# Ledger of designs, part 179: peptides against a protein of PDB entry 3OGK

Target 1, 307 residues: chain A of PDB entry 3OGK
Amino acid sequence: ATPDRLSRRFPNLRSLKLKGKPRAAMFNLIPENWGGYVTPWVTEISNNLRQLKSVHFRRMIVSDLDLDRLAKARADDLETLKLDKCSGFTTDGLLSIVTHCRKIKTLLMEESSFSEKDGKWLHELAQHNTSLEVLNFYMTEFAKISPKDLETIARNCRSLVSVKVGDFEILELVGFFKAAANLEEFCGGSLNEDIGMPEKYMNLVFPRKLCRLGLSYMGPNEMPILFPFAAQIRKLDLLYALLETEDHCTLIQKCPNLEVLETRNVIGDRGLEVLAQYCKQLKRLRIERGADEQGMEDEEGLVSQRG

## One batch from the design tools (peptide; made by RFdiffusion4, then SolubleMPNN)

Design b1_p25_4_s3 (from b1_p25_4, 15 letters changed)
Fold by OpenDDE base, seed 2:
Structure b1_p25_4_s3 (fold): chain B 307 residues (1-307), chain A 25 residues (1-25)
Amino acid sequence: as target 1 above (307 residues)
Amino acid sequence: SWEISEVDDLDPQGNLGKGILVVRH
């Protein structure tokens, strides 16, 4: 489909999702410039798709100019922007989006590659937005954004229900968790084990409605922080957890209301058996191959056809 | 019944699909 054909056929389009690069591009098998630029689509959106509220770019090249044009064209009518595994932009492009689209509800940059110039985009978002429901920059690398801005967003956005972040130290997010009273989903952060202070995270207080969770680098020593509310957990993302098979079994047994589990092969057949036994409400299971798990002879850490 | 598929999409909450998804119907 071409942009012009789409607009002629659907002049009142409210939601657009574009897919560019094939999955093979994620493994550097295809050049980064392969898969398509959003530029012609942004031009068409600006000129002819005046009712568009939701834009989802997946595996496409997006420039700062593209984002600026989109931001100015849609302004407060833009409710959703998802830059899903995109590349080619900087934080200046993000700044333009949050500056002009002050009523945006969903902002996603998960797994996108970009150049970080500063943390102004998050600050601007914190200063002016009260509409956010979903903020997601999971599996991204930000070094110049402030946890305080995230806290401000939580305080100001009463409908904020899902937040996924990069490698923030979890203790820096205490203020955020306190402010995010309606938060249901949190993924990311960073748990850093301290041998000299084993109780480092034991006093961490999570939002009361939290039921979808994925803490990065959570090991067996940190896992007990979930136990007080494990019964209310409905979704777990353990892809970046540092849990072995036995740890999975321990946690799963404490989550009888689990509906969605995302994990690695380390769960093993044993973990799957425990899952089947204790999680009767399970509706989705995703298992990925861990890079480090290739070649481990430990039978317990492998999912077989029996599991 | 269970359906096995590759996940390559976002849910309404902005969760990306990865790997193999097993869904119970």
Scores: peptide ipSAE 0.031, ipTM 0.562, DockQ to the pose 0.240; fails the geometry check
Fold by OpenDDE base, seed 5:
Structure b1_p25_4_s3 (fold): chain B 307 residues (1-307), chain A 25 residues (1-25)
Amino acid sequence: as target 1 above (307 residues)
Amino acid sequence: SWEISEVDDLDPQGNLGKGILVVRH
């Protein structure tokens, strides 16, 4: 469909989701310049879709100019922006969004590729937004943003329920977790093992309502930090955890209310058996085969058709 | 009912990974 046809047919459109490049493009199977520019759509949104509150771009090319135009066109009417696996923008574009869309509730840039100029966008968001419910820059590389801004967001946004971040040191997020009283979901961070300090993370306090969790680089030594609230966990993202099969079994046994599990093939048939035994409320299971598992000859870490 | 689908994703190292998504409806 062309943007103009969409606006003519649905002048009162409130939510728009656009899908661009196929997944193959992310794996260098398709040229990076293969279609998917949001520019014509942003133009149409600006001119003709004046009731649009939610925009979801998936696998599209988004420039800073596109974001700036969108931000100015929708301003405080924009409640949701999802840049899902998008590319072509910088943090300047994000800054424009958070500067002009001060009532944004959902901001997602998960798995997007961008140039990081500074951390101003998160600072601006922290200074002016009180409406944020979902912040998601999972699987992104931000090095210039401040955990303090994230803490400020948590303090100011009382409806903040889901936060997914990049590789923040988890200990730098202590203030954030304390402030995020209504947080139900957290993914990302970085757990850094210190052989000299095995209890480095044992005093980490999570939000009381936390039930959806994915800690990056969580190994068996860090896993016990979840045990006090494992019974309330409904979703686990273990894709970036450093857990072996036995570790999966240990954790799964402690999560009887688990509804969604995302993990790697390392869970193995044994882990799946344990999952079936202990997690009767399971609704969704995602198992990824990682590249590192190609080298592990241990048969126990493979999911067979029997599981 | 269960829906089973193959999914493509990136591993933590950024390499191509394949997975199975199982959804209970």
Scores: peptide ipSAE 0.016, ipTM 0.430, DockQ to the pose 0.611
Fold by OpenDDE base, seed 4:
Structure b1_p25_4_s3 (fold): chain B 307 residues (1-307), chain A 25 residues (1-25)
Amino acid sequence: as target 1 above (307 residues)
Amino acid sequence: SWEISEVDDLDPQGNLGKGILVVRH
C-alpha cells in the first residue's frame, strides 16, 4: 500500500497501523532501512488524513522531523501514538509530540531505539497532559527522565490505567504508585537486591486496582511483595524476573485468576503443571527461550536493553 | 480450544530463538 492510495481510499481514516519491517529485522538480520521510513506516511497524514487520531508505527524508521510534522499536523486530535520497535528518532521528537499533542491518551515507545538527549519530553508531558491513559516505554533505557515527572503524570491523569517503564528503581516509584490510583497495569522498573536490606521492598504499596504486572529483576526475595494481591493478578510478565522453576510454582499457586502469563522456559514442566492446576482462567501463555537452560538467568533482564 | 505457535525470541547472547505462544479460545 502507498500513502496516496490509502488516503484516497480512506480519507476519513481514524486509525492507522503501519508495519515496516519483518520480525527478523529486530534481530539485526535485515538492514535497518529495509522497512522504510514513515516520512511519506506522515506527509500524507498531514495533508489528507485529517480525521486520523491513532497512529501505530511498527518497526519503522521515524525521525524527529517526522514526529514534529505529525505532532503539528494532528495536534490535540492525536489520541494515540505508538512507536513500536521503531528507530531513528531522539527525545526531541518525543518532546514535539507531547508539546503539541496535549490530549494524547496513549503514548508508546516500547522496544524502540532512540537517542536520549534529555528528559524534557516526560517533564512536558507531566506539566500539560491530563488525558493520558497508557504510557509505555517498556524495554527502553532512559537515564535522564525523572520519576517525579511520572508521579506528576499519575496525579494529573486520572484515567491513567497502564504504565510500562524502563529501569526505574522501584523505590523511586513509591510516589508514582501512590498517585496512580486507577492504575491497572504496571511493567518494568528495577528491583535491586540488597543483602544488607532483605526487606528493602516489602513495604511497597501498589495501586489497589493493579492486576497486570511485570517487575523487572524480581527475585524470590522480592516476589512476596505480590502476595497480598496475588489473587487479583490477571496478567504476569515474568520475562525479566529472576525466578527459578520453584519460584514460578510458588507465585502461580497464589494467582488463581491469572489469565495471561509471559515467562521463560525456566518455568519448566513443573511450573506448567502447577499452572494447569491452579490457573483455570488462563487464556494466554508465552514462553520465551530465555537463558535459564544456559545458567544465565540473571542476565535475562539485560537482553531487552540491547534491542 | 488451544492454539500453539512459535514466536521469535532473542537469547541473552543475541541469537535468534523460538518461544512458544499458547492461546486458549
Scores: peptide ipSAE 0.044, ipTM 0.585, DockQ to the pose 0.628; fails the geometry check
Fold by OpenDDE base, seed 3:
Structure b1_p25_4_s3 (fold): chain B 307 residues (1-307), chain A 25 residues (1-25)
Amino acid sequence: as target 1 above (307 residues)
Amino acid sequence: SWEISEVDDLDPQGNLGKGILVVRH
């Protein structure tokens, strides 16, 4: 489909999802730039898709100029922008989006690669947005953004229900969690074990409605922080947790209402048995091979076809 | 019923990871 054909056929299009690079391109089988530029689509959106409120770019090349044009063209009509595994932009592009699209409800840049110039985009979002429902920069590397801006967003955006972040120290997000009264989903952060302070995270208070969770680097010593509300957990992302098979078993047994689990092969056949026994509401299970586990095919943490 | 499918995904390092997606219908 070409941008021009799309606009002619669907002038009142409200939602657009574009997929750029096929997975094969990631294996150097397809030129990196093949079909991946959003520029012609942004041009068409700006000129002819005046009802468009939701844009999702997946694995596409997005420049700051593209983001600026999109931002100015859609302004407060843009409710959703998802830069899913995209590349080619900087935080200046993000700044343009949040500056011009002040009523944005969903902003996602999960797994996107970008050049970070400053933290102004998050600050601008914090200062001017009250509409945000979903913020997701999971699996990104922001070093210049402030947890205080995230807290401000939580205070100002009463409909904020899902937040996924990078490697913030979880203790720096205490204020955020306190402010985010309606938060249902949180992923990311960083749990850092301190042998000298085993109780470092024990007093961490999560939002009361939290039911979808993925804490990065959560080990067995930190896992107990979930136990007080484990019964209300519906989704767990354990892809970046530091849990062994037995730890998985322990946690799963405490989550009888679990509907979605994402984890690594470390769960093993034993973990799957426990999952089947205790999680009767399970709807979706994703098991990934950890990069570190590819070499450990012979160890106990293998999900066999028998499971 | 459960649907089992293999999913190809790339890890953050760009390595092909094979995963299993199990969906309950």
Scores: peptide ipSAE 0.036, ipTM 0.558, DockQ to the pose 0.531

Design b1_p25_4_s4 (from b1_p25_4, 12 letters changed)
Fold by OpenDDE base, seed 1:
Structure b1_p25_4_s4 (fold): chain B 307 residues (1-307), chain A 25 residues (1-25)
Amino acid sequence: as target 1 above (307 residues)
Amino acid sequence: SWEVRTVPTLDPAGKLGQGIEIVRT
């Protein structure tokens, strides 16, 4: 489809999702003829899609100019922006979005690649937004943003229910977790082992409604921090956890209400047996094949164990 | 019932990998 054809057919379009070519095939180098640039779409949005409030770009090339144009064109009418596995922009583009779209509810940059100039975009968001429900920059690298701004967002955005972040030290997010009273989902952060302080995370307090969780670099020593609310957990993201097969078994046994599990093949046949035994409400299981030495022996056995 | 599908995955380096997704229907 072309932008002009879309606007002519759907002038009152409220939501748009565009998908570029798979990242593995494009290596973030998309020729113009591939239609991987959002520019012509942003132009069309600005001119002819005045009711558009939700935009999702997946695997697209997005420039700061594109973001600036989109921001100014939609302003407070923009409720959702998802830059899903996109590239080509800097934090200046993000700053434009949060400056002009002060009623944005969902902001996603998951797995996007960008140039980080400063942390102003998150600060601006913290200072002016009270509408945010979903913030997701999972699997990104921000070194210049402040955990204090994230805390401010949690205090000001009472409808904040899902936050996924990069590599924040979890202890720096204590204030955020205390402020985020309605948070249901958290992914990311960084758990760092300290031989001199083995118990440094044991007193970490999570939001009471938290039920979807993925802590990066969580090892068996940190895993017990989940035990007080493990029965409440509905979704676990263990893709970036440092858990072995037996650690998976230990955790899964404590999560009888688990509905979604995302993990690596390190779970093994043993972990799958335990999952089948203890997690009767499971709706989705995702197993990514990593370079783990402990792979699954029988993939067909997975289906047989779950019915 | 359960549906099993092979899904494409991307590692941090952007290389294509494979995963399994099992979904209750």
Scores: peptide ipSAE 0.117, ipTM 0.775, DockQ to the pose 0.498
Fold by OpenDDE base, seed 5:
Structure b1_p25_4_s4 (fold): chain B 307 residues (1-307), chain A 25 residues (1-25)
Amino acid sequence: as target 1 above (307 residues)
Amino acid sequence: SWEVRTVPTLDPAGKLGQGIEIVRT
């Protein structure tokens, strides 16, 4: 479908999701066809889709100019922007979005690649937004954003329920967790083992409603921080956890209300047995092959066809 | 019922992998 055909057919469209070419193709191939660029769609949105509230670009090329045009065209009517695995923009584009779309509820840049100019976009979001419900820049690398801005967002956005971040040191997010009283989902961060302070994370206080969780680099020494609320956990993302099979078994046994588990092959048949035994509410299981596990596949860390 | 799907995965380094998704319907 062409943008013009879509707008003519659906002038009152409220939600648009566009899927571009597979990401692997985006880096190597200059798209001969505009289908990889959001530009023609943004033009159409600006001109003809005046009721559009939600935009989801998946694996698209998005420029700062595209974001600026979108931001100005939709302004406070834009409630959702998802830049899912997109590329081609900088943080200046993000700044334009948060500057003009002050009532945005969902902002996602998960797995997007971009040039980081500064942390102003997050600061601007923190200073002016009170509507945010979902913030997701999971699997991104931001070096210039401040955890203090994240805390400010949590304080000001009372409806904030889901936050996924990059590699913030978890201890830098203490203020964020205290402020995020209604937070139900958190993914990301960075747990860093300190031989000199093995219990440095034990006093970490999580939001009371937290039930969907994925802590990056969580090892067996840090895992106990989940135990006080493990019974309320409904979703676990263990893809970036540093847990072995036995650790999986230990944690899973404590999560009887688990509905969604995402993990690596390290869970093994043993972990799957434990999962089946203790997690009767399980609805989805995702098992990925860890890139790091290609070498030392311990027999216990293999998911067989029997599991 | 359970549906089993093979899904493409991307590691943080951008390498393509394969995963299994099991969904209870």
Scores: peptide ipSAE 0.117, ipTM 0.783, DockQ to the pose 0.561
Fold by OpenDDE base, seed 3:
Structure b1_p25_4_s4 (fold): chain B 307 residues (1-307), chain A 25 residues (1-25)
Amino acid sequence: as target 1 above (307 residues)
Amino acid sequence: SWEVRTVPTLDPAGKLGQGIEIVRT
């Protein structure tokens, strides 16, 4: 579909989702006519799609200029922006979005590749937004953003229900968790094992409504931090956990209300058996092949077709 | 009933992989 054809057919369009080519194709010499650029779509949004409140770009090339144009065109009418596995922008583009779209409810940059200039975009969001419900920069590399700004967002955005972050030390997010009273979903962070401090994370207080989570680098020593509320867990993302098959079994047994599990092949047939036995409310199971598992010939960590 | 699907996955580096999705219908 062409942008102009879309606006003519759907002048009152409220939500737009564009999917580009697979990311692997983006690293090849992208011909000018690749169609992966959002520019013509942003132009059409700016000119003709005046009721558009939700924009989702998946695997698209997005420039700072595109983001700036989108931000200015939609302003406070923009409720959702998802830059899903996108590339081509910097944090200046993000700054423009949060500066002009003060009522944005969903901001996603999950798995996007960008140039980080500073942490001003998150600071600006923290200072001026009170509408945010979903913030997701999972699997991104932000080094210049402050966990204090995340805490401020939690304090100011009472409807904040889902936050996915990069590799913040979990202890730096204590203030965030205390402030995020309505948080239901959290993914990301970084758990760092300290042999000298085995109880380093045992005093973490999670939001009372937390039921969907995925803590990065969670090992068997940190896993017990979930046990006090394991019965209320509905979704687990274990893709980036450091759990073996036995650890999976231990955790799954404590999550009888689990509805969604995302994990790696390390769960094994044994883990699947335990899952079937204890998680009767399961709705979705996703098993990915971990890059690290290609080297572990250990038979126990493979999901066979028999399970 | 359960539906089993093979799904393409992408790691953060853009490497294509395969996953299994099992969905209760």
Scores: peptide ipSAE 0.123, ipTM 0.780, DockQ to the pose 0.491
Fold by OpenDDE base, seed 2:
Parts: structure tokens; C-alpha cells; sequence
Structure b1_p25_4_s4 (fold): chain B 307 residues (1-307), chain A 25 residues (1-25)
């Protein structure tokens, strides 16, 4: 579909999702006529789609100018912006979005590639937004944003239910977790093992409603921090956990209400058996091929065709 | 019923991989 045809056919469109070509194709010589640029769509949105509240770009090229135009055109009417696996923008574009779209409820940049100039976008969001429900910059690299701004967002946004972040040290997020009283989902962070302080994370307090969780670099020594609320866990993201097959079995047994599990082949047939035995409410299982496939001479920790 | 899907995955290094998604319908 062309932008012009879309606006003519659906002048009252409230939600738009655009999917570009697979990311692998984006690293090749992008021809000038790559159907992956959002520019013509943003132009059409600005001119003719005046009721649009939700925009989802997946695997698209998005410039700062595109974001600025979108921000100014939709302003406080924009409720959802998802830059899913997008590229081509900087944090200046994000700053424009949060400056002009002060009532945004969902802001997603998951797996997007961008140039980080500063942390002003998160600061601006913290200073002015009270409507945020979902913040997701999972699998991104931010070095210039402040965990204090994240805490401020949690304090000011009472409807904040889902937050996914990059590589924040989890202990720097203690204030955030205390402020995020209604948080149901958290993914990301960084658990850093300290051999000299095995109980480094044992006093970590999670939000009471937390039921969807994915902690990056969580090992067997950190895993017990989940046990007090494991029965309320409905979704686990273990893709970036440092758990072996036996650790998976231990954790899964403690999560009888698990509905969604995302993990790697390390779960093995044994882990799948335990999952089938203890998790009767399971709705979705995702198993990714991890780097673990190269080294396992041992049959333990591989998902076979029997599993 | 269960539906099995092959899904594209991205490792931390940005390498494309394949995963399996099993969804209860």
C-alpha cells in the first residue's frame, strides 16, 4: 500500500503499523528507493491522518527529521510510538518526541540502533510525562541516561506497568523499583556477580505486582531473589540469563502459574519435562538457539526432537 | 491445540538465528 492510498481509504485511521524488510537486508547497500524509509509515511500522517494515536514502525529507517515532524504533527494526540528494530535516528529525535508528545503512554525502542548524543530525552520525559504506561528500550545501549530519571518517571507515572531497559546495574534501580508501585513487567538490567559478596542482591525488593520478568545475566546465585514471588510469575524471559539446565528445572518448579517462557536450548529435554509437569497454564514457549549449541558435547542441555 | 512456529532471532552480537515458538491456540 502507498501512503496516499492509505489516507484516502482510511482518513480516520487511529493505529498504523509499518513493517520494513528484515534487518539483514538493511546492512546491505540500501538502494535509495528502499521501501524502508518512514519519511513518506510521516508526511502522510502529518498532512492527512489527523486522528492517528498509535504508530508502530518495525525494521524501518527513521531519521531525526521524521521523528520531529511526527512529534509536532501529532503532539499530545500521540499515545503510542514503537520504534521496533529501527535505525537512522539519534537521541535528538527521541528528545523531540518526548518534548512535544507529553501524553505519550507507550514509548518503545526495542532493538533499535541509534546514535546516543546525551540523556536529555529521558530527563525530559521524567520532567513532564505523567501518562506513561510502557517504556521499552530493551536490547539497546544507553550510556548517558540516568537511573534517577527512571525513578522520577516511576514516581510520576502512576499507570506505569511495563518497563524494559538496557544494561543498568540492578542495584542502581532500587529507587525505581520502590517508586514503581504498579509495575507488572520488568526486563533487562544487569546482574553482576561478585564472588566476594554472594548476597549482593538478596535484599533487592521488587514491585509487589511484578509477574513478567527478565533479568539479564541472572545466574544460579542470583536466582533465589525470585523465589519469594515465583508463584505469581506469569512470564519469564531467560534469554539472557546465565542458567544451566538444572537451574531452569529449579526455577520452573517454583513457577506453577507460568504462562510464557522464553529461553534457550540450555533448558534441554529435562527442563521441558519439568515445564510440562509443573506449568499447566503454559500458553507460549519460545526456545532460541543460543551460543550454547557449539560447545555441548553432552546430551544434557539440548532440546531434542523428542522434547 | 499447539501451533509451532519458526521465528527469526537476534543474538546479542546481532547475528541472525532461528528459534521455535510454541503457542497454545
Amino acid sequence: as target 1 above (307 residues)
Amino acid sequence: SWEVRTVPTLDPAGKLGQGIEIVRT
Scores: peptide ipSAE 0.101, ipTM 0.774, DockQ to the pose 0.540

Design b1_p25_5_s1 (from b1_p25_5, 13 letters changed)
Fold by OpenDDE base, seed 1:
Structure b1_p25_5_s1 (fold): chain B 307 residues (1-307), chain A 25 residues (1-25)
Amino acid sequence: as target 1 above (307 residues)
Amino acid sequence: SEKRKKLDYTLKNRKSGPLFEYEAP
C-alpha cells in the first residue's frame, strides 16, 4: 500500500507496522540502502494520521529527520515506537523522540544499526518519563549511556515490566534491579568471567517477578544464579549464553514451567529430550544454527532429525 | 574476555535463520 491510500482508507488508524525487505542474515551487518525509507510514511503520519499512537518499523531506513518529524507530529500521543532492525539514524533522533514524546510506553530499537553520539537520549528519558513499560535496545552496542539513567527509569516508571539492554556489566545494574520492582522480563547485559572471583554474580538479586530472561555471556559458572527462581521462569533466551549441551539439560530440568525457549543448536538431541520430558508447558521453541559444533565439549550438541 | 571470544566466534559462523521453530496452536 502507499501512504496516501492508507490514510484515506483509515484516517483513524491507531497502529501502523511497516516491514522492509527481508535480510539474508539477522546478525550480519545491516545494509544501508536495501530497505524502504520511512520518510513518505512519516510525512503521511504527520499530515493525516492524527490518531496514530503505535508505530513499528521493521527493516526500514530511518533518518534523524524522520524521527524528529514523527516526534513533533505525535508528541505525547505516541505510545509505542519500535525501530526493529532499522538503520540510518543516530542517537540525536532518539533524543528527539524522548524529548517530544514524554508519555511513550514502549521504545524499541532492537538490532538496529545507528551512530552513537552521546547518551543524552537515555538521560532525557530518565528525567522526564514516568509512563515507560517496555524499553528494548537488545542486540545493540551503546557505550555512552549510563546504568544510573536506567536505574532512574526504573524508579520513576512503576509500570516498567520489560527491559532489554546491550552490554551493560550486570553488576552495574544492581541498582536498576532493586528499583525495578515490577520487572518481569530482562535480556542482555554482560556477564564477565573472573577466575579470581567465581562467585562474582552469586549475590545478584533479581526482581521478584522476573520470569522472562536472557543473560548474555552466561556460562555454566554463572548459570546457578538462576536456580533460586528457575521454577518461575517462563521464557529463556539462551541465544547468547555460553552453555553446552549438558548445561542446557541441567537448566531445563530446573524450569518445569518454561513456555518459551530460544537457543542454539548446541542444545542437541539430548537437550531436546530433556526439554520434552520436563517442560510440559512449552509453547514456543526456536533453535538457531550456530558454530557450536566447532569446539564443543559435548559431541551431542547437535540437533538431528530425532528431536 | 574468553567468553566474548567464544560468542563472537559462534555468532560469526552461525547460519541465517532458525534450524528449528515450533509454536503450539
Scores: peptide ipSAE 0.122, ipTM 0.781, DockQ to the pose 0.583
Fold by OpenDDE base, seed 5:
Structure b1_p25_5_s1 (fold): chain B 307 residues (1-307), chain A 25 residues (1-25)
Amino acid sequence: as target 1 above (307 residues)
Amino acid sequence: SEKRKKLDYTLKNRKSGPLFEYEAP
């Protein structure tokens, strides 16, 4: 379908999802020369899709100009923007979005590739937004944003239920977790080993409603921080955890209400057996192909066809 | 960190797409 045909057929369209061509890459971005540009769609949105409140671009090329045009065209009517595995923009484009779309509820940039100029976009979001429900920049690399702005967002956005972030040190997010009283989902962060303080995370307090989580770099030493609320966990993202087969078994046994598990091949047949035994509510399982067998000495770190 | 290095190694060598995916009907 073409943009002009879409608007003619559906002038009252409220939600639009565009998918670019998949590419075999870590972030599954499209090539820069593929031609999957959002520009013609943004033009059509600006001119003819006056009721559009939700936009999802997946594997598309998005420029700062595109984002600026979209932001100005939809303004406070834009409730959802998902830049899913997109490329071609900078943080200036993000700044335009959050500046003009002050009632945005969902902002996603997961696995997008962009140039980071500054942290102003997150600061602007923190200063002016009170509507945010979902913030997701999982699997991105922001070095210039402040965890304090994230805390401010949590304080001001009472409906904030899902937050996924990059490599923030988890201890820097203590204030965020305290403020995010209604948070149900958290992914990302960074759990860093400290030889001088091995138990530095043991006093970490999570939001009471937290039931979907994925802590990056979580190893067996940090895993016990989940045990007090393991029974309420419904979804685990262990894709970026540093758990071996036996660690998976230990954690899974403590999560009888687990509905969704995402992990790597390191779970092994043993982990799958334990999963089947203890997680009777399991609805979805995803196992990624990892090179765990080369980096981890666990002989059971492979899933066979028996699992 | 050692943890980051270990994870980066495993992720860099991962194949695209899941090895296995299950969704209950």
Scores: peptide ipSAE 0.139, ipTM 0.792, DockQ to the pose 0.582
Fold by OpenDDE base, seed 4:
Structure b1_p25_5_s1 (fold): chain B 307 residues (1-307), chain A 25 residues (1-25)
Amino acid sequence: as target 1 above (307 residues)
Amino acid sequence: SEKRKKLDYTLKNRKSGPLFEYEAP
């Protein structure tokens, strides 16, 4: 469909989701020719879709100018913006969004590729937003944003329920977790092994309502930090965990209420057997392919047709 | 760390689409 046809047929459209072409490489690669440009759509939104509250661009090219136009056109009426696996923008574009759309509830840029100029966008969001419910920059590489701004967001946005971040050191998020009293979902961060302090994460205090999580680089030494609340875990994202088959078995056995599991092939047939045995409420299982199936380190880390 | 290197390698070499996907009604 074309933008003009859509607006003519549905002038009162509240939600728009656009999907660009799939890309072959999902990790840190979004070629310009692998997605469409959002510019024509942003123009149409600005002119003719005055009731639009939710915008989801998936695998599209988005410029700072596009974001600026969208931000100014929708302003506080914009509740949801998802830049899902998009590219072409910088943090200036994000700054425009959070500056003009101060009542945004969902801001997602998961797996998007962008140029990072500064951390002002997150600071601006922290200073002025009180409506945020979902913040997701999972699988992104922000180096200039502040954990303190994330903490401020948690303090000010009492409806904040889901936060997915990049490679923040988890210990830098202690204040965030303390402030995020209603947080139900957290993914990302970075657990960094320290041979001299093997239990440096053991005293982490997670939000009491946390039931969906995925800690990046979580290995068997860090995994026990989940055990105190493992019974309340309903979703696990282990895609970026450093768990072998045995570790999967250990964790799964402690999560009898698990409903959603996302992991890699390293779970193996044994892990799947344990999952079936202990997780009777499982609703969704996703096993990603990867180098795990080619690895020789864990002979059990293979999912066969029998599993 | 070596663990990170391993994960990065794994992530970069992941195949398109899931090996297995189940969703209950």
Scores: peptide ipSAE 0.145, ipTM 0.791, DockQ to the pose 0.599
Fold by OpenDDE base, seed 3:
Structure b1_p25_5_s1 (fold): chain B 307 residues (1-307), chain A 25 residues (1-25)
Amino acid sequence: as target 1 above (307 residues)
Amino acid sequence: SEKRKKLDYTLKNRKSGPLFEYEAP
């Protein structure tokens, strides 16, 4: 479908999701092919889709100009923006979004690639937004944003329920966790082992409602921090965890209410058996390929056709 | 660690879908 055809057929469209070509094909995009660029869609949104409040771009090329145009066109009517695996923008584009769309509830840029100029976008969001419910820049590499701004967002956005971040040191997020009283989901961060401080993370206090969790680089030494509320956990993202097969078994046994598990092949047949035995409420399981397949000496750490 | 780097690279540059996906009815 073309943007103009969509607007003519659905002038009162409230939600739009566009999917670009798979990443493997993105480098082969013909510049004249609008199908990879959001520009013609943003133009149509600006002119003819005046009820649009939710925009989801997946694997699209998005420029700062596109974001600026979208921001100004929809302003406080924009409730959701998802830049899912997108590219072509900088943090200036994000700044425009948060500056003009001050009532945005969902902001996602998970797995997007961008040029980071500064951390102003998160600061602006922290200073002016009180509506945010979902913030997701999981699997991104922001180096210039401040954990303090994230804390401010948590204090000001009382409906904040899901936050996924990049490689923040978890200890830098202590203030955030304290402020995020209604947080149900957290993914990302970075757990860093310190031989000199084996209990470095043992005193972490998580939000009381936290039930969907994925801590990046969590190893078996850090895993016990979850045990006090493991029975409360309903979703685990272990994609970036440093858990072996036995560690998976240990954790899974403590999560009888687990509904969603995302992990790597390292879970193995043994982990799947334990999962089946202890997690009777499981609704979704996703197993990704990981570096584990190339480095694992133990065949037990592999999912076979039996699993 | 080197393991982290390899893991990150693999996950960030994955070209294929999941090895296994289950959804309960």
Scores: peptide ipSAE 0.145, ipTM 0.805, DockQ to the pose 0.623

